# Designs tried in a protein design run: peptides against a protein of PDB entry 6PSE. Part 52

Target 1, 78 residues: chain A of PDB entry 6PSE
Amino acid sequence: PSEEEEYARLVMEAQPEWLRAEVKRLSHELAETTREKIQAAEYGLAVLEEKHQLKLQFEELEVDYEAIRSEMEQLKEA

## One batch from the design tools (peptide; made by RFdiffusion4, then SolubleMPNN)

Design b2_p15_5_s2 (from b2_p15_5, 5 letters changed)
Fold by OpenDDE base, seed 2:
Structure b2_p15_5_s2 (fold): chain B 78 residues (1-78), chain C 78 residues (1-78), chain A 15 residues (1-15)
Amino acid sequence: as target 1 above (78 residues)
Amino acid sequence: as target 1 above (78 residues)
Amino acid sequence: EHERLARLEALAAAL
């Protein structure tokens, strides 16, 4: 039997005391995993915002670079 | 009483049938939340890598920009 | 790129 089938059998045969302890364990793990999920999402959003700001700065620099490049090319053509 | 205290009381007074159903519910929510956590982490890593590549491109453009700026300044001084 | 960012933000908001 798979680990999942064995666990399902354990839950079906378990006494109330074990079941209460398992509810408590799972509730704790769920709360912890939920906190970790939220933290991962918040970190991802922060990095996304940083990337967006960097992209804006990059695009501004590209405009400035092309302006100077164009001016230099005009001076060389004259 | 807080919602947490009320839930704890419910678990302590619950019959085995309710407890088995609650274990099943919590197991499902834990599996789902774990999947979501992993997905959030993977997306965060992808965005972080994209930001890093963009930063490298930005730094390369800054070098090129300063080179042209310096050449332009030299031409104006002569 | 903008579409990809929007998808990431939407996912993060749904978590």
Scores: peptide ipSAE 0.135, ipTM 0.824, DockQ to the pose 0.036
Fold by OpenDDE base, seed 5:
Structure b2_p15_5_s2 (fold): chain B 78 residues (1-78), chain C 78 residues (1-78), chain A 15 residues (1-15)
Amino acid sequence: as target 1 above (78 residues)
Amino acid sequence: as target 1 above (78 residues)
Amino acid sequence: EHERLARLEALAAAL
């Protein structure tokens, strides 16, 4: 049997004391995992914003670079 | 009483049938929340890698820009 | 790139 099937059988045959302990365990793990999910999402959004700001800086530098390149080309052709 | 205290009392007084249903509910929510946490982590890592590549491109453009700027300055001073 | 970024933000907001 799979671990999932064995766990399901354990839950079906368990005494109330074990079931109460399992509810407590699962509630704790759910709370921790939820906190970790939120933290991971917040980190991802922070990095996304940093990437966006870097992209804007890159595009601004590209414009400045093309301006100097064009001026240099014009001076060399004159 | 707080909702947490009321929930704790409910778990203490609950019949085995309710406890089994609650274990099933919490197990399902934990599995879903765990999947979402992993997805959030994978997203954050992907954006971090994209940001790193963009930073390398930006630094390369800065080098090229300074090269042209320096050449332009030298030509204007000559 | 901006459209791709917007899609990533929408995905992140759904988590």
Scores: peptide ipSAE 0.129, ipTM 0.821, DockQ to the pose 0.033
Fold by OpenDDE base, seed 4:
Structure b2_p15_5_s2 (fold): chain B 78 residues (1-78), chain C 78 residues (1-78), chain A 15 residues (1-15)
Amino acid sequence: as target 1 above (78 residues)
Amino acid sequence: as target 1 above (78 residues)
Amino acid sequence: EHERLARLEALAAAL
């Protein structure tokens, strides 16, 4: 018997007092997991924004670098 | 009466059939929310890794840029 | 890269 089947059987055979306790337990776990999900999402968004800003800075630096590189190449060819 | 108090009363007064259905509902929502939490965490980790790699590339480019800038400055001073 | 980022942001916002 799978754990899922065993749990399903337990729920079907349980007394109301157990079921109320299980509702309370699951509600608590759901609330906690929801908070954790939101926290993870917020963290991911923050990191994503940081990465985006870094990407913009990187691209700007690439442009500046290529400008200097090109100027340097021209000066060395003269 | 708060929604929480109303829900608590509902749980306390509910028949076993409703309680079993509520356990099933909450179990489903918990499973979904857990998957979403994991997905959010995995996403955050992926973005964090991408940001880290980008940071390394940026720092390398900064070093290269400063090297060329310094060389250019020296050439222009001569 | 920007398009990829936008898609990631949309996905993150949907969580």
Scores: peptide ipSAE 0.130, ipTM 0.823, DockQ to the pose 0.033
Fold by OpenDDE base, seed 3:
Structure b2_p15_5_s2 (fold): chain B 78 residues (1-78), chain C 78 residues (1-78), chain A 15 residues (1-15)
Amino acid sequence: as target 1 above (78 residues)
Amino acid sequence: as target 1 above (78 residues)
Amino acid sequence: EHERLARLEALAAAL
């Protein structure tokens, strides 16, 4: 039998005391996993914001670079 | 009483049939939340990698910009 | 980039 089938049998045959303990265990794991999910999402959003700011800086520099490059080309051709 | 205290009382007073159903419910929610956590982590990692690539491009452009700026300054002063 | 941002924001909003 798979671990899932064995677990299902355990749940079906378990006494109320075990079932209450299992509810407590699962509730705890769910709470922890939920916190970890939130943390991961918040981290991702922070990195996205940093990336966005960097992109803006990059685009500004690119414009400035092209301006100077064009002026340089004009000076060299004159 | 808080929702947590009410839930705790429900678990303590519940029949085995309800407890088995609750184990099933919590297992399902845990599985879903786990998938969402993984997804959030994967998205965060992807953004981090993109940010890193953008940073490299920015640094390269900055070097090129300073080189042209310096050459331009020399031409204007000559 | 915008698509990825939207996905993360959607996930964050679901929290």
Scores: peptide ipSAE 0.139, ipTM 0.828, DockQ to the pose 0.044

Design b2_p15_5_s3 (from b2_p15_5, 6 letters changed)
Fold by OpenDDE base, seed 2:
Order: sequence, then structure tokens, then C-alpha cells
Structure b2_p15_5_s3 (fold): chain B 78 residues (1-78), chain C 78 residues (1-78), chain A 15 residues (1-15)
Amino acid sequence: as target 1 above (78 residues)
Amino acid sequence: as target 1 above (78 residues)
Amino acid sequence: MRAELERLERLAAAL
């Protein structure tokens, strides 16, 4: 028998006092896990925004680099 | 009375059949929320790795840019 | 940044 089948049997045979305690336990774990999920999502969003800003800076530097490269190439060809 | 107090009262007054159904509901929601938490963490990690690679590329371009800038400045001062 | 990556890797491995 799997752990899941054993747990299902426990729930079916449980007294109301055990069931109430289990509802409380699961509610607490759900609240904690929900908080952790939100925290992970917020962190991921923050990193994504930082990555986006870095990408913009990178593209600006690429433009400046190509401008100087082109100027130097023109001077060398003259 | 808060929603939390009303829910607590429902749990205290509930019959075993309702409590078993509630355990099943909460177990399902916990499993789903746990999956979503893991997914959010994996996403955040992936974005962080991408940001790190972009930072390395940016730093490499900065070095190349400063090299060309320095060469150009030397030519102008001659 | 590297330290944070390692921290997230440890967190992900524990899930």
C-alpha cells in the first residue's frame, strides 16, 4: 500500500477531533506555502525587472561601441 | 466576526463527513500551491542565471569599449 | 549575484 492509500484510510477511520486537528494543520501549511509562493514570484519579478534594465544599458553601450568603431574604421581607411 | 473566526466555528461544529471533505480539499490545494511555489522558484532561478550571463557580456563589452576609447584618445592627443 | 544563485539552488533542491 502507498503512503497516499494509508493516509486516505486514516482520514476515513479518523474521529472528529483528529479531523479538526488535520484541517488546522493543512490550513496552516497552505497559508505558509502560499506566502512562500508569493515571495518567490515577487523575487522572480524583481530579477526580471533588473535584467530588463541591464538589457537596455547593454544595448545603449552597443550603440556607443559601434559608433566609436565606425569612426576609427573611417580614420584608418582615410 | 472575522472570516477566520467564522471558519473556525464551522470546523468546530462540522460533522465528520464535512471534515473529511475539507481535509481532501485542503490537501488538493496544498499540492497545487506547492507545485506553483516550485515553479515560481525555478522561474526565478532561470531569470537570475540569464541576468548573470547578461552581466558578464556587459562587462566584456565595457572592457572592449574602454580599449577603443583609450586608443582613440591617444590618437587625438598625438 | 553568485551567492544569491547558490542560495536559490539550495532552496530549489530542498523542494
Scores: peptide ipSAE 0.085, ipTM 0.819, DockQ to the pose 0.046
Fold by OpenDDE base, seed 5:
Structure b2_p15_5_s3 (fold): chain B 78 residues (1-78), chain C 78 residues (1-78), chain A 15 residues (1-15)
Amino acid sequence: as target 1 above (78 residues)
Amino acid sequence: as target 1 above (78 residues)
Amino acid sequence: MRAELERLERLAAAL
C-alpha cells in the first residue's frame, strides 16, 4: 500500500483523541506553509522589480554607448 | 471568543466523522499550499538567475562604454 | 523580456 493509502487507513481507524491532535498538527503546518508561500511570492516579486530596473538601466546605457560609438566612428572617418 | 477559540472548541466537541473530514480538508489544503510555495520559490530562483545574467551583461557594457568614453575624451583634449 | 516580466508578476501576485 502507498503511504497515502496507509495514512488514509490510519485516519479512518483512529480514535477521536488522535484525530483532534492531527487537526491541530495540520492546522499549524498549514499556517506555517501559508506564511512561507507568501514570503516566497514577495521575494520573487521583489527580484522581478529589481530585474526590471536593471533592464531599464541597461537599455539606457546601450543608447548612450551607441551614441558615443557613432560619434567616434564619424570622427575617425573625417 | 476569538474565531480561533471557537474553532478549538468545535474541534474538542466534534464527532469522529467531522474530525476525519477536517483532517481530509486540511491535508488537501496543505498539499496545495505546499505546491504553491514550491512554485513561488522556483520562480524566484529563475528570476534571480536572469537578473544575475543581466547584471553581467550590464557590467560588460559599462566597461566598453568607459573605454570609448575615455578614448573620446583623450582625442578631444589632444 | 517585458512581456515575460509582466507574466511572471501576474503569476507571483496570484500565489
Scores: peptide ipSAE 0.101, ipTM 0.819, DockQ to the pose 0.034
Fold by OpenDDE base, seed 4:
Structure b2_p15_5_s3 (fold): chain B 78 residues (1-78), chain C 78 residues (1-78), chain A 15 residues (1-15)
Amino acid sequence: as target 1 above (78 residues)
Amino acid sequence: as target 1 above (78 residues)
Amino acid sequence: MRAELERLERLAAAL
């Protein structure tokens, strides 16, 4: 049997004391994992915003660069 | 009492059938939350890498831009 | 990029 099937059997045959302890354990792990998920999402969002700002700065610099390049090319051809 | 204290009392007074159902519920939520946490972490890491690559490209463009700007300034002053 | 931002915002809001 899989670990999942064995665990399911354990839960089915468990005494109330074990079940209460398991509820407590799972509740704690869920709370911790939820906090970690939120932290990961917030971090990802922050990095994405930083990337977006950098992208805008890059695009502005590209426009300025092409303007100077075009002007310089015109001056050299004249 | 807080919701946490009320929940704790519920767990202490619950019948085995309720406790088994609660273990199943919490196990499912933990598995789902864990998957979401991992996904968020992986995404954040990917965005961080993209930001890093964009930063390098931006720095290269800045160098090229300053080179052209300097050359053009010299041509205009001559 | 914006679509991905919206995805992250939805994920964060579900927490």
Scores: peptide ipSAE 0.107, ipTM 0.823, DockQ to the pose 0.047; fails the geometry check
Fold by OpenDDE base, seed 3:
Structure b2_p15_5_s3 (fold): chain B 78 residues (1-78), chain C 78 residues (1-78), chain A 15 residues (1-15)
Amino acid sequence: as target 1 above (78 residues)
Amino acid sequence: as target 1 above (78 residues)
Amino acid sequence: MRAELERLERLAAAL
């Protein structure tokens, strides 16, 4: 039998005391996993914001670079 | 009473049928939340890698920009 | 980038 089938049988045959303990265990794990999910999402958002700021700086530098490159090319060709 | 205290009381007074249903519900929510946590972590990692690549490109452009700027300044001062 | 941000925001908001 799969672990899932064995677990399902355990839940079906379990006494109320075990079931209450399992509810408590699962509630705890869910709370922890939820906190970790939020933390991961917040981190991702922070990195994304940093990437966005960097992209804006990069695009601004590209504009400035092309301006001086063009001027330099004109001076060298004259 | 807090929602947590009310829930705790419900679990203590619940029949086995309700407890089994609650175990199933919590197991499902835990599985979904776990998947979402992993997804959030993977997204954060992907954005971090993209930010890193962008940073390398930015630094390379800065070097090139400073080289042209310096050469241009020399030409204008001569 | 915007689409990715929106995905992360939706995930964060669902919590």
Scores: peptide ipSAE 0.131, ipTM 0.826, DockQ to the pose 0.049; fails the geometry check

Design b2_p15_5_s4 (from b2_p15_5, 8 letters changed)
Fold by OpenDDE base, seed 1:
Structure b2_p15_5_s4 (fold): chain B 78 residues (1-78), chain C 78 residues (1-78), chain A 15 residues (1-15)
Amino acid sequence: as target 1 above (78 residues)
Amino acid sequence: as target 1 above (78 residues)
Amino acid sequence: ERERLERLEALAEAL
């Protein structure tokens, strides 16, 4: 049997005291995992915002670079 | 009483059938929240890698830009 | 990238 099937059997045969303890355990793990999920999402958003700002700076520099490159090319051809 | 205290009383007074259903509910929510956490972490990592590559490209362009800018400045001063 | 940002913001607000 799979671990899931064994766990399901355990839950079905368990006494109320074990079930109450399991509810408490799962509630705690859910709260912790939820906090970790939120933290991961917030971190991802922060990095995305930083990447966006960097992209804007890159595009601005690219425009300035192409302007100077074009001017330099014209001077060399003359 | 707080919602937490009311929930704790409900768990203490609950029949085994309710407790088994609650274990099942919490297990499902934990599994979903865990998947969401992993997905958020993977997205954050992907964006971080993209930002890193963009930063490298930006730094290369800055070097090239400063080289052309300096050459152009020298030509104007001569 | 903007689309991805919007998705992440929506996710953050839903949490």
Scores: peptide ipSAE 0.135, ipTM 0.824, DockQ to the pose 0.045
Fold by OpenDDE base, seed 4:
Structure b2_p15_5_s4 (fold): chain B 78 residues (1-78), chain C 78 residues (1-78), chain A 15 residues (1-15)
Amino acid sequence: as target 1 above (78 residues)
Amino acid sequence: as target 1 above (78 residues)
Amino acid sequence: ERERLERLEALAEAL
């Protein structure tokens, strides 16, 4: 039997006191997991924003670099 | 009374059938929330890796840019 | 930063 089947059997055979304790346990775990999910999402968004800003800076630097490279090449050809 | 207090009262007064159903509900929500948390974390890691690679590219470009800028300045001063 | 996310994943897998 799988752990899931064993757990299902346990729930079916459990007394009310155990079931209430299990509801409490699961409620607590759900609350914690929900908080962690939100934190992970918020972190991901923050990193995404940082990445976006970095990309903009990179693109600006590329433009500046190509401008100087082109000017340098023109000066060398003259 | 808060929603939390009302829920706690409901759990305390509930029959075994309701409690089993609630365990099942909470187990399902926990599984879903856990999956979503993992997905959020994985996404955050992916973005972080992309940001890191972009940062390395940016730093490389900065070095190249400063090299050309310096060379250009030296040529202008000569 | 990566360590933080990895810890979150590890905690999720442990549930």
Scores: peptide ipSAE 0.159, ipTM 0.833, DockQ to the pose 0.077
Fold by OpenDDE base, seed 2:
Structure b2_p15_5_s4 (fold): chain B 78 residues (1-78), chain C 78 residues (1-78), chain A 15 residues (1-15)
Amino acid sequence: as target 1 above (78 residues)
Amino acid sequence: as target 1 above (78 residues)
Amino acid sequence: ERERLERLEALAEAL
C-alpha cells in the first residue's frame, strides 16, 4: 500500500484525540508554509524591481554609448 | 473572542466526522500551498538569474563605454 | 518583463 493509502486508513480509524492533534499539526504546518510562500513571493518581487532598475540603467548607458560611438565615427570619416 | 480561540473551541468540541473532514481539508490546502511556495521559489530563482545575466551585460557595456570615452578624451586633448 | 512583474504582483495579492 502507498503511504497515502496508509495515512488515509490511519485517519479513518483514528480516535478523536489523535484527530485533534493532527488538525493542530496540519494547521501549524499550513501557517508556516503560507509564511514561507509569502516570503518567497516578496523576495521575487524585490529581485524583479532590482532587475527593472538595472534594465533602465543599461538602456541609458546604451544610448550614451551609441552617442559617443556615432561622434567617434563622424570624426574618423571627416 | 479571537477567531483563533473560536476555532480552537470548535476543534475541541467537534465530532470525529468533522475532524476527519478537517484533516482532509487541511491536507489539501497544505499540498496546494506547498506547490505554490515551490513555484514562487522557482520564479524568484529565475528572475535572480536573469538579473545576474543583465548585470554581466551591463558591466561589459560599461567597459566598452569607458574605452571609447577614454579614446575620445585623448583625441580631444591632442 | 513587465508582464512577469504583473503576474507576480497578482500572485502576491492572491496569497
Scores: peptide ipSAE 0.139, ipTM 0.826, DockQ to the pose 0.045
Fold by OpenDDE base, seed 5:
Structure b2_p15_5_s4 (fold): chain B 78 residues (1-78), chain C 78 residues (1-78), chain A 15 residues (1-15)
Amino acid sequence: as target 1 above (78 residues)
Amino acid sequence: as target 1 above (78 residues)
Amino acid sequence: ERERLERLEALAEAL
């Protein structure tokens, strides 16, 4: 049987003391995993904001670059 | 008592049928939350890579901009 | 790029 089938059988045959311990274990793991999920999401959002700010700076530099390029082109044509 | 204390009491007084159902519920929520955590981490990594590529492009443009700026400055001084 | 970013933010908030 698969590990999942073996685990399901264990839960079905387990005594109340084991089941209470398993509820406690799973509750703890769920709380920890939930905290980690939130932390990962917050990190992703922070990086998104940093990327957005960098994109704005890049676009500003592109405008400045094109302005100088155009001025240089005009000077070379004159 | 706190919700946590009330829940702990419920688990302590519960019959095996309730405990098995609670193990099943918690296992499902843990699996779902784990998937969401992984997904959040993967998104964060993808955005981090995009930010890194954008930073490289920005630095290339800065070099090109400074080259033109310097050339323009030299032409104005001459 | 902006639309893509907004979509990613919405997905991250939904997690």
Scores: peptide ipSAE 0.117, ipTM 0.821, DockQ to the pose 0.034

Design b2_p15_6_s1 (from b2_p15_6, 8 letters changed)
Fold by OpenDDE base, seed 3:
Structure b2_p15_6_s1 (fold): chain B 78 residues (1-78), chain C 78 residues (1-78), chain A 15 residues (1-15)
Amino acid sequence: as target 1 above (78 residues)
Amino acid sequence: as target 1 above (78 residues)
Amino acid sequence: SAQEILEKFRKAMEE
């Protein structure tokens, strides 16, 4: 029997006291998992913001680099 | 009564059939929330990798920019 | 596993 089938049988044959305890257990695990999901999302958002700032800096540097490169090319050709 | 207290009372007074249904419901929600947590974590990791690659590119561009700037300064002083 | 992914993410954030 699969673990899933065994668990299903246990739930079917369980007394109310066991079922109440299982509801409590599952509720706790759900709350913890939900918290962890939120935390992961918050971290992802923070990294996205950092990446965005870095991208802006990179684009600014590219503009400055191209300006100097163009000026340098003009000086070498004169 | 808080929603939590009301829910707790419901669980205490519930019949076995309701409790079994609640176990099934909570198990389903836990499975879904777990999947979402994993997805959030994977997304965060992907963004972090993208940020890392962008940082490497930025650092390379900084080196190139400083090299050209230095050469330009030498040409102007000459 | 979810735990492994979370741990990798945590480690990467500490670097």
Scores: peptide ipSAE 0.178, ipTM 0.831, DockQ to the pose 0.718
Fold by OpenDDE base, seed 5:
Structure b2_p15_6_s1 (fold): chain B 78 residues (1-78), chain C 78 residues (1-78), chain A 15 residues (1-15)
Amino acid sequence: as target 1 above (78 residues)
Amino acid sequence: as target 1 above (78 residues)
Amino acid sequence: SAQEILEKFRKAMEE
């Protein structure tokens, strides 16, 4: 049987003392995993904001670059 | 008593049928939360890579901009 | 897009 089937059988045959311990274990793991999920999302959002700010700076530099490029082109044509 | 204390008491006094159902519930929630955590981490990594690529492009443009700026400055001084 | 990713993060943080 698969590990999942073996675990299901264990839960079915387990005594109350084991079941209470398992509830405690799973509750703890769920709390930790939930915290980690939130932290991962918050980190991702922070990086998104940094990327957005960088994109704005990049676009500003592109405008400045094109302005100088155009001025240089005009000077070369004259 | 706190909700945590009340829940702890419920687990302590619960019958095996309730405990098995609670193990099943918690296992399901843990699996879903784990998947969501992994997804958040993967998305965060993807954004981080995009930010890195944008930074490289920005630095390349800065080099090109400074080259033209310097050339323009030299032409104005001459 | 960044906007699509943002929505995914928002959903991940709802719980």
Scores: peptide ipSAE 0.183, ipTM 0.830, DockQ to the pose 0.103
Fold by OpenDDE base, seed 1:
Order: C-alpha cells, then sequence, then structure tokens
Structure b2_p15_6_s1 (fold): chain B 78 residues (1-78), chain C 78 residues (1-78), chain A 15 residues (1-15)
C-alpha cells in the first residue's frame, strides 16, 4: 500500500487522543507553511519590481546609446 | 473567549468522527498551501534569473556607452 | 492576507 493509504488507515483506526494530537500537529504545520508561502510571494514580488525598474533604466540607456552611436557614425562618414 | 480558545475546546470535546474529518480537512489545506508555496518560490526564482541576465546586459551596455561617450568628448575637445 | 499577496504576485507575473 502507498504511504497515503497507510496514513488513511491510521487515521481511521486511531483513538481520539491521537486524532487530537494530529489536528494540533497539522494546524501548526499549516500555519508555518502559510507564513512561508506569504514570504515567498512577497520576495517574488519584490524581485519583479526590481526587474521592472532595471528594465526601464536599460531602455533609457539603449535610447541614449543609439543616439550617440548614430552621431559618431555620421562624424566618421563625413 | 478567543476563536483559538473556542476551537481548542471544540477539538477537546469533539467526537472521533469530527476529529477524522478535521484531520482530512487540514491535510488537504496543508497540501494545497504547500503547492502554492512551491509555485511562488519557483516563480520568484525565474524572475530572479531574468533580472540577473538583464543586469549583465545593462552592465555591458554601460561599458559600451561610456566608451563611445568618452571618444565623442575627446573629439569635441580637439 | 496570504491569498491576497499570492494573487498580487500572480497578477504581476502576468503583466
Amino acid sequence: as target 1 above (78 residues)
Amino acid sequence: as target 1 above (78 residues)
Amino acid sequence: SAQEILEKFRKAMEE
């Protein structure tokens, strides 16, 4: 049997004391995992914002670079 | 009493059938929350890699831009 | 909430 099937059997045959302990354990793990999920999402959002700002700076520099490159090319051809 | 205290009392007074249902509910929520956490982490990592690549491109462009700017400035001063 | 933050992140990834 799979671990999932074995766990399901354990839950079905368990005494109330074990079930109460399991509810407490799962509630704790859920709270921790929820906090970790929030942190991961917040971190990802922060990196996304940084990437966006960097992209804007890159595009601005690209425009300036092309302007100077074009001017330089004209001077060399003259 | 707080919601937490009321929930704790409910768990203590609950019948085995309710406790088994609660274990099942919490297990399901934990599995979903875990998947969401992993997904958020993976997305964050992908964005981080994109930002890193963009930063490298930006730094290369800055070097090229400064080279042309300096050359142009020298030509104007001569 | 956790769900609100996750949704904001998801929305931002689509943009």
Scores: peptide ipSAE 0.197, ipTM 0.836, DockQ to the pose 0.738
Fold by OpenDDE base, seed 4:
Formats: C-alpha cells, sequence, structure tokens
Structure b2_p15_6_s1 (fold): chain B 78 residues (1-78), chain C 78 residues (1-78), chain A 15 residues (1-15)
C-alpha cells in the first residue's frame, strides 16, 4: 500500500483524540507553510525590483559606452 | 471570543466525522499551499539567476567603459 | 494576504 493509502486508513480508523491532534498539527503546518510562501513571494518581488533597476543602469551605461567609443574612433580616424 | 478561540472550541466539540473531514480539508490546503510556496521559490531563484548574470555583464561593461575612458583621457592629455 | 502577495509576484513575473 502507498503511504497515502496507509494515511487514509489511519484517519478512517483513528479515535477522536488522535483526529483532534492531527487537526492541530495540520493547522500549524499550514500556518507555517503559508508564512513561508509569503516570504518567498516577497523576496521574489524584491529581487525583481533590483533586477529592473540594474537593467536600467546597464542600458544607461551601454549608451555612455557607445558614445565614448564612437568619439574615440572619430579621434583616431582624424 | 476570537475566531481562533471559536475554531478551537469547534474542534474540541466536533464529532469524528467532522474531524475526519477537517483533516482532509487541511491536508488539501497544505498540499496546495506547499505547491504554491515551491513555485514562488523557483520563480525567485530564476529571477535571482537572471539578476546575477546581468550583474556580471554590467561589471564587464564597466571595466570596458573605464578602459576606453582612460585611454581617451590619455590621448587628450598628450 | 498570502494570496494577494503571491498574485502580485506572479503578475510581476509576467512583465
Amino acid sequence: as target 1 above (78 residues)
Amino acid sequence: as target 1 above (78 residues)
Amino acid sequence: SAQEILEKFRKAMEE
């Protein structure tokens, strides 16, 4: 039998005291997992914002680089 | 009474059938929330990797930019 | 809420 089937059997055969304990356990795990999900999402958003700002800076630097490169090339050709 | 206290009371007074249903509900929500957490984490990691690659490219461009800027400055001073 | 934050993140990833 799969672990899932064994667990299902356990739940079906369990006494109320065990079931209440299991509800408490699952509620706790759900709360923790929910908090972790929030944290992961918030972190991801922060990284996205940082990446966006970095991209803007990169594009600005590319423009500046090409300007200087072009100027230098012109000076060398003169 | 707080919502948490009311829920706790419900669990304490519940019949086995309700408790089994609640275990099933919580198990399902936990599984879904866990999946969402993992997905958020994976997305965050992907963005982090992209940001890292962009940062490396930016740093390389900065080096190249400073090299050209310095060369041009030297040529102007000569 | 957790769902709202997750949705914001998902939306941002699509941009």
Scores: peptide ipSAE 0.198, ipTM 0.836, DockQ to the pose 0.768

